# Peptides against a protein of PDB entry 6UG1, part 254

Target 1, 304 residues: chain A of PDB entry 6UG1
Amino acid sequence: SNEERKRRKYFHMLYLVCLMVHGFIRNEWINSKRLSRKLSNLVPEKVFELLHPQKDEELPLRSTRKLLDGLKKCMELWQKHWKITKKYDNVGLYMRTWKEIEMSANNKRKFKTLKRSDFLRAVSKGHGDPDISVQGFVAMLRACNVNARLIMSCQPPDFTNMKIDTSLNGNNAYKDMVKYPIFWCEVWDKFSKKWITVDPVNLKTIEQVRLHSKLAPKGVACCERNMLRYVIAYDRKYGCRDVTRRYAQWMNSKVRKRRITKDDFGEKWFRKVITALHHRKRTKIDDYEDQYFFQRDESEGIPD
Target 2, 301 residues: chain A of PDB entry 6UG1 as posed
Amino acid sequence: SNEERKRRKYFHMLYLVCLMVHGFIRNEWINSKRLSRKLSNLVPEKVFELLHPQKDEELPLRSTRKLLDGLKKCMELWQKHWKITKKYDNEGLYMRTWKEIEMSANNKRKFKTLKRSDFLRAVSKGHGDPDISVQGFVAMLRACNVNARLIMSCQPPDFTNMKIDTSLNAYKDMVKYPIFWCEVWDKFSKKWITVDPVNLKTIEQVRLHSKLAPKGVACCERNMLRYVIAYDRKYGCRDVTRRYAQWMNSKVRKRRITKDDFGEKWFRKVITALHHRKRTKIDDYEDQYFFRRDESEGIPD

## One batch from the design tools (peptide; made by RFdiffusion4, then SolubleMPNN)

Design b2_p28_7_s4 (from b2_p28_7, 13 letters changed)
Fold by OpenDDE base, seed 3:
Structure b2_p28_7_s4 (fold): chain B 304 residues (1-304), chain A 28 residues (1-28)
Amino acid sequence: as target 1 above (304 residues)
Amino acid sequence: SKEEEELLKKLKEELEKLLEEFKEYLFS
């Protein structure tokens, strides 16, 4: 019905806000001074120097290569720190079906929310789910004075899916679900004036995104619980930015149709939500990023 | 911090208002 379409849009937006606020809260928690002091001790001086290379005036690419090597070594150090990777409880922050939402509404299960103290302890011990591990990695880079962002791929239920029953079949569902991450890191390269993408936990990859990312879900089974729609960046100064354009090859043709921002009201509303979560002044880094997004939008063209 | 708690409280109030504005738009 038209009413069910309206209800699903409303519930999608409510869920999206809750996810974006969750990302904001986790971004505050990883700024903990106590955690920072502990995590800085994981990074040897030689690795710290690679994270902060001098500007090569002849070839700025040499400085970028040192930064990339430093980030690779940080990823290796993080793997040594992380002792226990827990499986997600159920689907974690991956996308739920409408049927799963209806069934969960009937089951008043008291979800044990992870407290700030428990999170800090989990990161500090190296015991937790992949999301806690990524968040802790961002905290370690921030402890080393690196301009690292927490990235969250928000997975609200698909309001464009009007099917009543969307039951996902079988045991392979978990493997396909976790094939691509929900959380990752971005690091500012001051030499190339670009964000470097870092997945320290899942794919264990570092990339400089041009047209497509390795972190973008591929294949029907992987996209069932992980739809690239809302990729939100949280920086160390409480900045919040929509960075979906970086990771979406087909933003205009495919991704926009599955976002609340497909209509003018939804676009204005979503901009208000981003503005409410953004607590810093604009910087030259934001100008370089917006210029990159503009160039990517022009290069995609108008969808046929 | 107390300042961060106040910021989170204001953020919550602003987001609740935005959700109500959207609910009115959808169900009008």
Scores: peptide ipSAE 0.050, ipTM 0.693, DockQ to the pose 0.859
Fold by OpenDDE base, seed 2:
Structure b2_p28_7_s4 (fold): chain B 304 residues (1-304), chain A 28 residues (1-28)
Amino acid sequence: as target 1 above (304 residues)
Amino acid sequence: SKEEEELLKKLKEELEKLLEEFKEYLFS
C-alpha cells in the first residue's frame, strides 16, 4: 500500500540517523587520550617518519609514496596487534531485511550495547569484530598525528524494496555479507590533495580512488546486505561528511534512486542530519574534496 | 501530498530534537 511505502521510508530515515549517530559515537571513542597513548607505542619511529614525509618539491609523488609505504607498514603492525577477529553477532551493522525487522520487533532481544570501556579494552587487547578492528586502526593513525577519518557505509533497510522478503539462504550468506567492509579508513594526502582509502581488515588494501573502489560491493549476493548508499566520513575534529560519491561509480544513475535524497525533501532532511553531526569549521581539505566530487559528477554525465 | 509533507515535517522536528538531545548527552 501507499501507507506501507510511507512507513518503510520513515523507518529507513530513523534507522539511518541511528546508524550515523552510532558512527559519531565510535568516532568520539577512538579519540580517547588513554587509547591514543597505548596505540602510538605500536608504531616505530621509522614508520612514523614515513607517515610524515617532507614535501618533495621536485617530485611530490615521492612524498605520497612514502606515506603509502608508511600506511602499508601500519596495516602490517595492526595485523600483528590484532589477535582475535570475532564474527559479527548476527548481521552486525549490515542491512537487515524488512522481515527481519518485523520479527525483531516481536522478539524483545536485549541488545547488549558495547560500552565505551569495553570498546577501549577490546581495541587495546586486539580482540573484537572487524568494525572494532577498523575503528582501532583509525585510532592508531590518529595517535600518530595522521589525519585519518573513520568511514561508515550505513546500511538502513531498503525502502525501495516493496517485495515480501524471501528468506535469505543461510550458510553462504555470511561469507558474502562480510566480503566487503562496512567500516574503513581514509587518510588525507596533503601532497596529492586527495583522500587515500585504507581497508586494514577485510581486503587489506590501500587505494587512491579515482573512478572505482575495490570496497564497492559487486554482485547480487554481496549487495543483499551491503548496498553502497550512504558512505559517511567522521574526522578527528568531529567533522561529518557524505563521501558516497568517491565510492559510487554510478551515483546519479543507480545509487541516488536507493537514497532518501532522491527527492528534494529527503535531500534537505539529509543535509540537516549531516549538519547536526558536523561539529567543525570548513577547511581547505573540504574544498578539495568538494571539487573532486564535482569533477566526478561532471564525468559521470547525465544518465541517458 | 499535504499529509506526506506533514508527516515528513514531524519526522524532521523529532529527528532535530533527538539530535540535539544527543549533542547534549555527548558534550555534557
Scores: peptide ipSAE 0.023, ipTM 0.530, DockQ to the pose 0.039
Fold by OpenDDE base, seed 4:
Structure b2_p28_7_s4 (fold): chain B 304 residues (1-304), chain A 28 residues (1-28)
Amino acid sequence: as target 1 above (304 residues)
Amino acid sequence: SKEEEELLKKLKEELEKLLEEFKEYLFS
């Protein structure tokens, strides 16, 4: 019905806001001075120096290579720190079906919200789910004065899916679900004027995204619970930015159709949400990023 | 910090308003 379409759109938006606020809160928690002091001790001076290379005036790419090597070593250090990767309870922050949402509304399951103190302890001990691990990795980089962003791929229920029963099949579903991350890191490369993508936990990869990312879900089974639609970046200064364009090869042709921003009202609303979560002044980094997104939109073209 | 708690409180209040505005728009 039209009512069910409206209801699903509303619930999608509510869920999206809750996810984006969750990302904001986790981004605040990883700015903890107490956590920073502990995590800085994980990074040897030699690795810190690689994270902060001098500008090579002859070949700026040499400085980028040092930064990439430093980030690789940080991923190795982080893996040594992280002792226990917990499985997600159910689906974690991956996409739920409409049926799962309805069933969850009936079940007064006490969602045990992780407290800040519990999060900080989990990161400090190296015990937690992959999301906590990624968030802790971002905290470690920030503790080393690296301009690292927390990236969240927000997975609200698909308001464009009007099917009632989207029963996802059993045991293979978890492996397919977790094949691609929900949280990752971006690091500002001041030499190339680009964001470097870092997945320290899932794919254990560093990439300089040009046209496509390895972190973008591929294949039907992987996309059932992980649809790239809302990739939100949270920086150390409480900036909030939609960075979906970086990771979406087909933003205009495919991704936009699955976003609330497909219509003018949804675009305006989503902009208000981003603005409410954005607590810093614009910087030259934002200008470079917007220029990159513009070039990516032009290069994709308008779908015929 | 107290400032962070106040910021989160304000953010929550702003987002609750945005959700209510949107609810009114969808169900009007």
Scores: peptide ipSAE 0.059, ipTM 0.698, DockQ to the pose 0.840
Fold by OpenDDE base, seed 1:
Structure b2_p28_7_s4 (fold): chain B 304 residues (1-304), chain A 28 residues (1-28)
Amino acid sequence: as target 1 above (304 residues)
Amino acid sequence: SKEEEELLKKLKEELEKLLEEFKEYLFS
């Protein structure tokens, strides 16, 4: 019905705000001075120096290569630190079906919200789910004065899916679900004027995204619970930015149709949500990023 | 600033509450 379409749209919007707020809260928690002091001790001086290379005036690419090597070594150090990767409870922050939402609404399950103290302890011990691990990795880079931001792929229920019975039956459903991350890291490369993508936990990869990312879900089974639609970046100064354009190869043709921003009302609403979560002044880094997004939009073109 | 820290703290508390209320609503 038209009513059910509206209901799903509103529920998607509410769910999206809650996910974006969750990302904001986790981004504050990883700014903990106590955690920073502990995590800085995991990074040897030689690795710290690689994270902060001098500008090579002859070949700026050499400085970027040092930074990339430093980030690789940080991923290795992080893997040594992280002792226990817990499975997600149910589906974690992956996308739920409409049926799962309706069934969960009937079952008053007290979700144990992880407290800040428990999060800080989990990161410090290296015990937690993959999301906590990624968030802790961002905290470690920030502890080393790296301009690292937390990235969250927000997975609200698909308001464009009007099917009632999407029972995701299958023993492999969890493996397919976790094949691609929900959280990752980006690091500012001051030499190339670009964000470097870092997945320290899932794919264990570092990328300089041009047209596509390995972190973008591919295949039907993986896309059932991880649909690239809202990739939100949270920086160390409480900046909040939509960075979906980086990871979406087909932003205009495919991704936009699945976003609330497909219409002018949804675009204006979503901009208000971003603005409410953005607590810093614009910087030259934002200018370079917006220029990159513009070039990516022009290069994709308008779908016919 | 102290004001920015207080604003961030209040916003965080309100947003945590909204998230809990929404989790309760989503899972109640």
Scores: peptide ipSAE 0.025, ipTM 0.640, DockQ to the pose 0.101; fails the geometry check

Design b2_p28_8_s1 (from b2_p28_8, 12 letters changed)
Fold by OpenDDE base, seed 2:
Structure b2_p28_8_s1 (fold): chain B 304 residues (1-304), chain A 28 residues (1-28)
Amino acid sequence: as target 1 above (304 residues)
Amino acid sequence: MEEKLKEIEKKLEELKKEIEEFMKEVLE
């Protein structure tokens, strides 16, 4: 019905806000001065120097290569620190079906919200789920004065799915779900004026995204619980930005149709949400990023 | 639909205020 369509849009919007606020709260927690002091000690001086290369005036690419090598070594150091990767409880922050939401509304399951103290302890010990591990990796880079963002792929329920039963059948559902991350890192390359994508936990990859990312879910089974729709970046200065354009190859043709921003009302509302979570002034880094997104929109073209 | 939207906007403003209060507590 038209009413059910409206209900699903409303619930999608509410769930999206809750996810984006969760990302904001986790981004604050990883700014902990106590955690920063502990995590900086994991990074040797030689690796710190690679993270902060001098500008090579002759060949700026040499400076980018040093930064990439430093980030690779940080990823290796993080693997040594992280002793226990826990499985997600249920589906974690992956996408729920409408049936699962309805069943969860009937079952007053108290979500055990992880407290700040428990999070900081988990990161410090190297014990937790993949999301906590990525968040801790971002904290380690920030402890080394690296301009690292926490990236969150927000997975609200699909309001475009009008099926009554949305149950997912399959023995491999968990493996397919966790094949691609929900959280990752971006690092600002001051030499190339680009964000470097870092997945320290899942794919263990570093990439400079041009047209597509390795982190973008591929295949029907992987996309059931992980649809690339809302990739939100949280920086160390409490900036909040939609960076979906970086990771979406087909933003205009495919991704927009599954976003609340497909209509003018949803676009205005989503801008209010971003503005509410964005607590810093605009910088030249934002200008370079917006220019990159503009070039990516022009290069995709208008879908025929 | 407009009433539900006003309710979301109100909740967003409340949530913004909670975030701002939380940020004050952390900056102090």
Scores: peptide ipSAE 0.027, ipTM 0.577, DockQ to the pose 0.037
Fold by OpenDDE base, seed 1:
Structure b2_p28_8_s1 (fold): chain B 304 residues (1-304), chain A 28 residues (1-28)
Amino acid sequence: as target 1 above (304 residues)
Amino acid sequence: MEEKLKEIEKKLEELKKEIEEFMKEVLE
């Protein structure tokens, strides 16, 4: 019905806000001075120097290569620190079906929200789910004065899916779900004027995304609980930006159709949400990023 | 839909205030 379509759109919007706020709160928690002091001790001086290379005036690419090597070594150090990767409780922050939402609304299961103190302890001990691990990795880079963003792929229920029963197949569902991350890192490369993508936990990869990312879910089974629609970046200065364009190869043709921003109302609303979570002034980094997104929109073209 | 949107906008403003208050407490 038209009513059920409106209901699903509403729940999608509400869920998206809750997810984006969760990302904001986690981004604040990883700015903890106490956590920063502990995590900086994990990074040897030689690795710190690689994270902060001098500008090579002859070949700026050499400076980028040093930064990439520093980030690789930081991933290795993080793997040594992280002792226990817990499975997600149920589906974690992956996409729920409409049936699962209806069942969860009836079950007053108090989601035990992880407290700030418990999060800081989990990161410090290296014990937690993959999301906590990624968030802790971003905290470690920030502790080393790296301009690292927390990236969140927000997974609200699919308001475009009008099927009643989306029973997801049981046994491999968890493996397919966690094949691609929900959280990752971006690091600003001041030499190339680009964001470097870092997945320290799931795929254990570093990318300089041009047209596509390895972090973008592929295949039907993986896309059931992880649809690339809202990739939100949270920086160390409480900036909030939609960076979906970086990771979406087909933003205009495919991704936009699955976003609330497909219509002018949804676009205006989503801009209000971003503005609500964006607590810093615009910088030259934002200008370079917007220029990159513009070039990506032009190169994709308008879908026929 | 407009009423539900006004409710979301109101919740967003409430959530903004809570976030801003929380940010003040953390920045202070």
Scores: peptide ipSAE 0.026, ipTM 0.582, DockQ to the pose 0.038
Fold by OpenDDE base, seed 5:
Structure b2_p28_8_s1 (fold): chain B 304 residues (1-304), chain A 28 residues (1-28)
Amino acid sequence: as target 1 above (304 residues)
Amino acid sequence: MEEKLKEIEKKLEELKKEIEEFMKEVLE
């Protein structure tokens, strides 16, 4: 019905805001000075030096290569620190079906909200789910004075799915769900003027994204609970930016149709949400990033 | 920092209200 379409749009918008605020809160928690002091001790001086290479004036790419090597070593150090990767409770922050939402509304299950103290303890011990692990990795890089962003792929329910029953009938549903991450890291490369993508936990990969990322979900089963629609970046200075364009090969033709921003109202509303979560002044880094997004929009073209 | 969280909570309630108002306008 038209009413059910409206209801699904409403719940999508509400759930999206809740997810984006969750990302903001986790981004604050990883800025903990107490956590920073503990995590900086995990990084040897030689690795710290690789994270902060001098500018090679002859070949800036040499400086980028040192940074990439430093990030690889940080990923290896993080794997040694992280002792226990817990499974998600149910589906974690992956996409729920409309049926699961309806059933959850009827069940007054008090979601035990993880407290800040419990999060900091989990990161310090190296015990937690993959999201906590990624968030802790971003905290470690920030403790080393690296300009690292927390990235969140927000998974609100699909308001474009108008099926009555959206139950997922898969024996391997969890394995397919966790195949691609919800949280990852970006690191600013001051030499190339680009963000480097780092997944320290799931795919254990470092990328300089050109047209597509390995972190973008592929295949029907993986996309059931993880659709790339809202990739939000949270920086150390409480900046909040939509970086979906980096990871979406087909932003205009495919991704936009599944976003609230497909219409003018949704675009204006989503801009208000981003503005509400953005607590810093614009920088030259934002200018380079916006120029990159513009070039990617021009290169994709208008979908026929 | 607590002030920023309170400001975000306030903005969240404002955004929820905007969604509710929009839903009302679209339902009428």
Scores: peptide ipSAE 0.034, ipTM 0.683, DockQ to the pose 0.143
Fold by OpenDDE base, seed 4:
Structure b2_p28_8_s1 (fold): chain B 304 residues (1-304), chain A 28 residues (1-28)
Amino acid sequence: as target 1 above (304 residues)
Amino acid sequence: MEEKLKEIEKKLEELKKEIEEFMKEVLE
């Protein structure tokens, strides 16, 4: 019905805001001075120096290569620190079906919200789910004065899916679900004036995204619980930015149709949400990023 | 930081109200 479409749009919007606020809160928690002091001790001076290379005036690419090597070593150090990767209790922050949402609304399951103290302890011990691990990795990079963003692929229920029952099948569903991350890192490369994508936990990869990312879900089974629609970046200064364009190869043709921002109302509303979560002044980094997104939109073109 | 969280919580409640109002207008 038209009503059910409206209801699903509402729940999508509400769920999206809750996810984006969750990302903001986690981004605050990883800025903990106490955590920073502990995590800085994981990074030896030689790796710190690689994270902060001098500008090579002759070949800026050499400086980028040093930064990439430093980030690789940080991933290796993080793997040594992280002792226990917990499975998600259910689907974590992956996309739920409409049926699962309806069933969960009826079940007043006390969502044990992880407290800040428990999060900081989990990161410090290296014990937690993949999301906590990624968030802790971002905290470690920030502790080393790296301009690292927490990236969150927000997975609200698909308001464009009008099917009632998508019974997602058992054990293989979890493997397919977690094949691609929900959280990752971006690091500002001041030499190339680009964001470097870092997945320290799932794919254990570093990439300089041009047209596509390795982190973008591919295949029907993987996309059932992980649809790339809202990739939100949270920086160390409490900036909040939509960076979906970086990771979406087909933003205009495919991704936009699955976003609340497909219409003017949804675009205006989503802009209000971003603005509410954005607590810093604009910087030249934002200008370079917006220019990159513009070039990516022009290069994709308008879908026929 | 607590003030920023309170501000965000306030903005979140405002955004929820805007969504609820929109849903009333759209469901009526």
Scores: peptide ipSAE 0.052, ipTM 0.697, DockQ to the pose 0.159

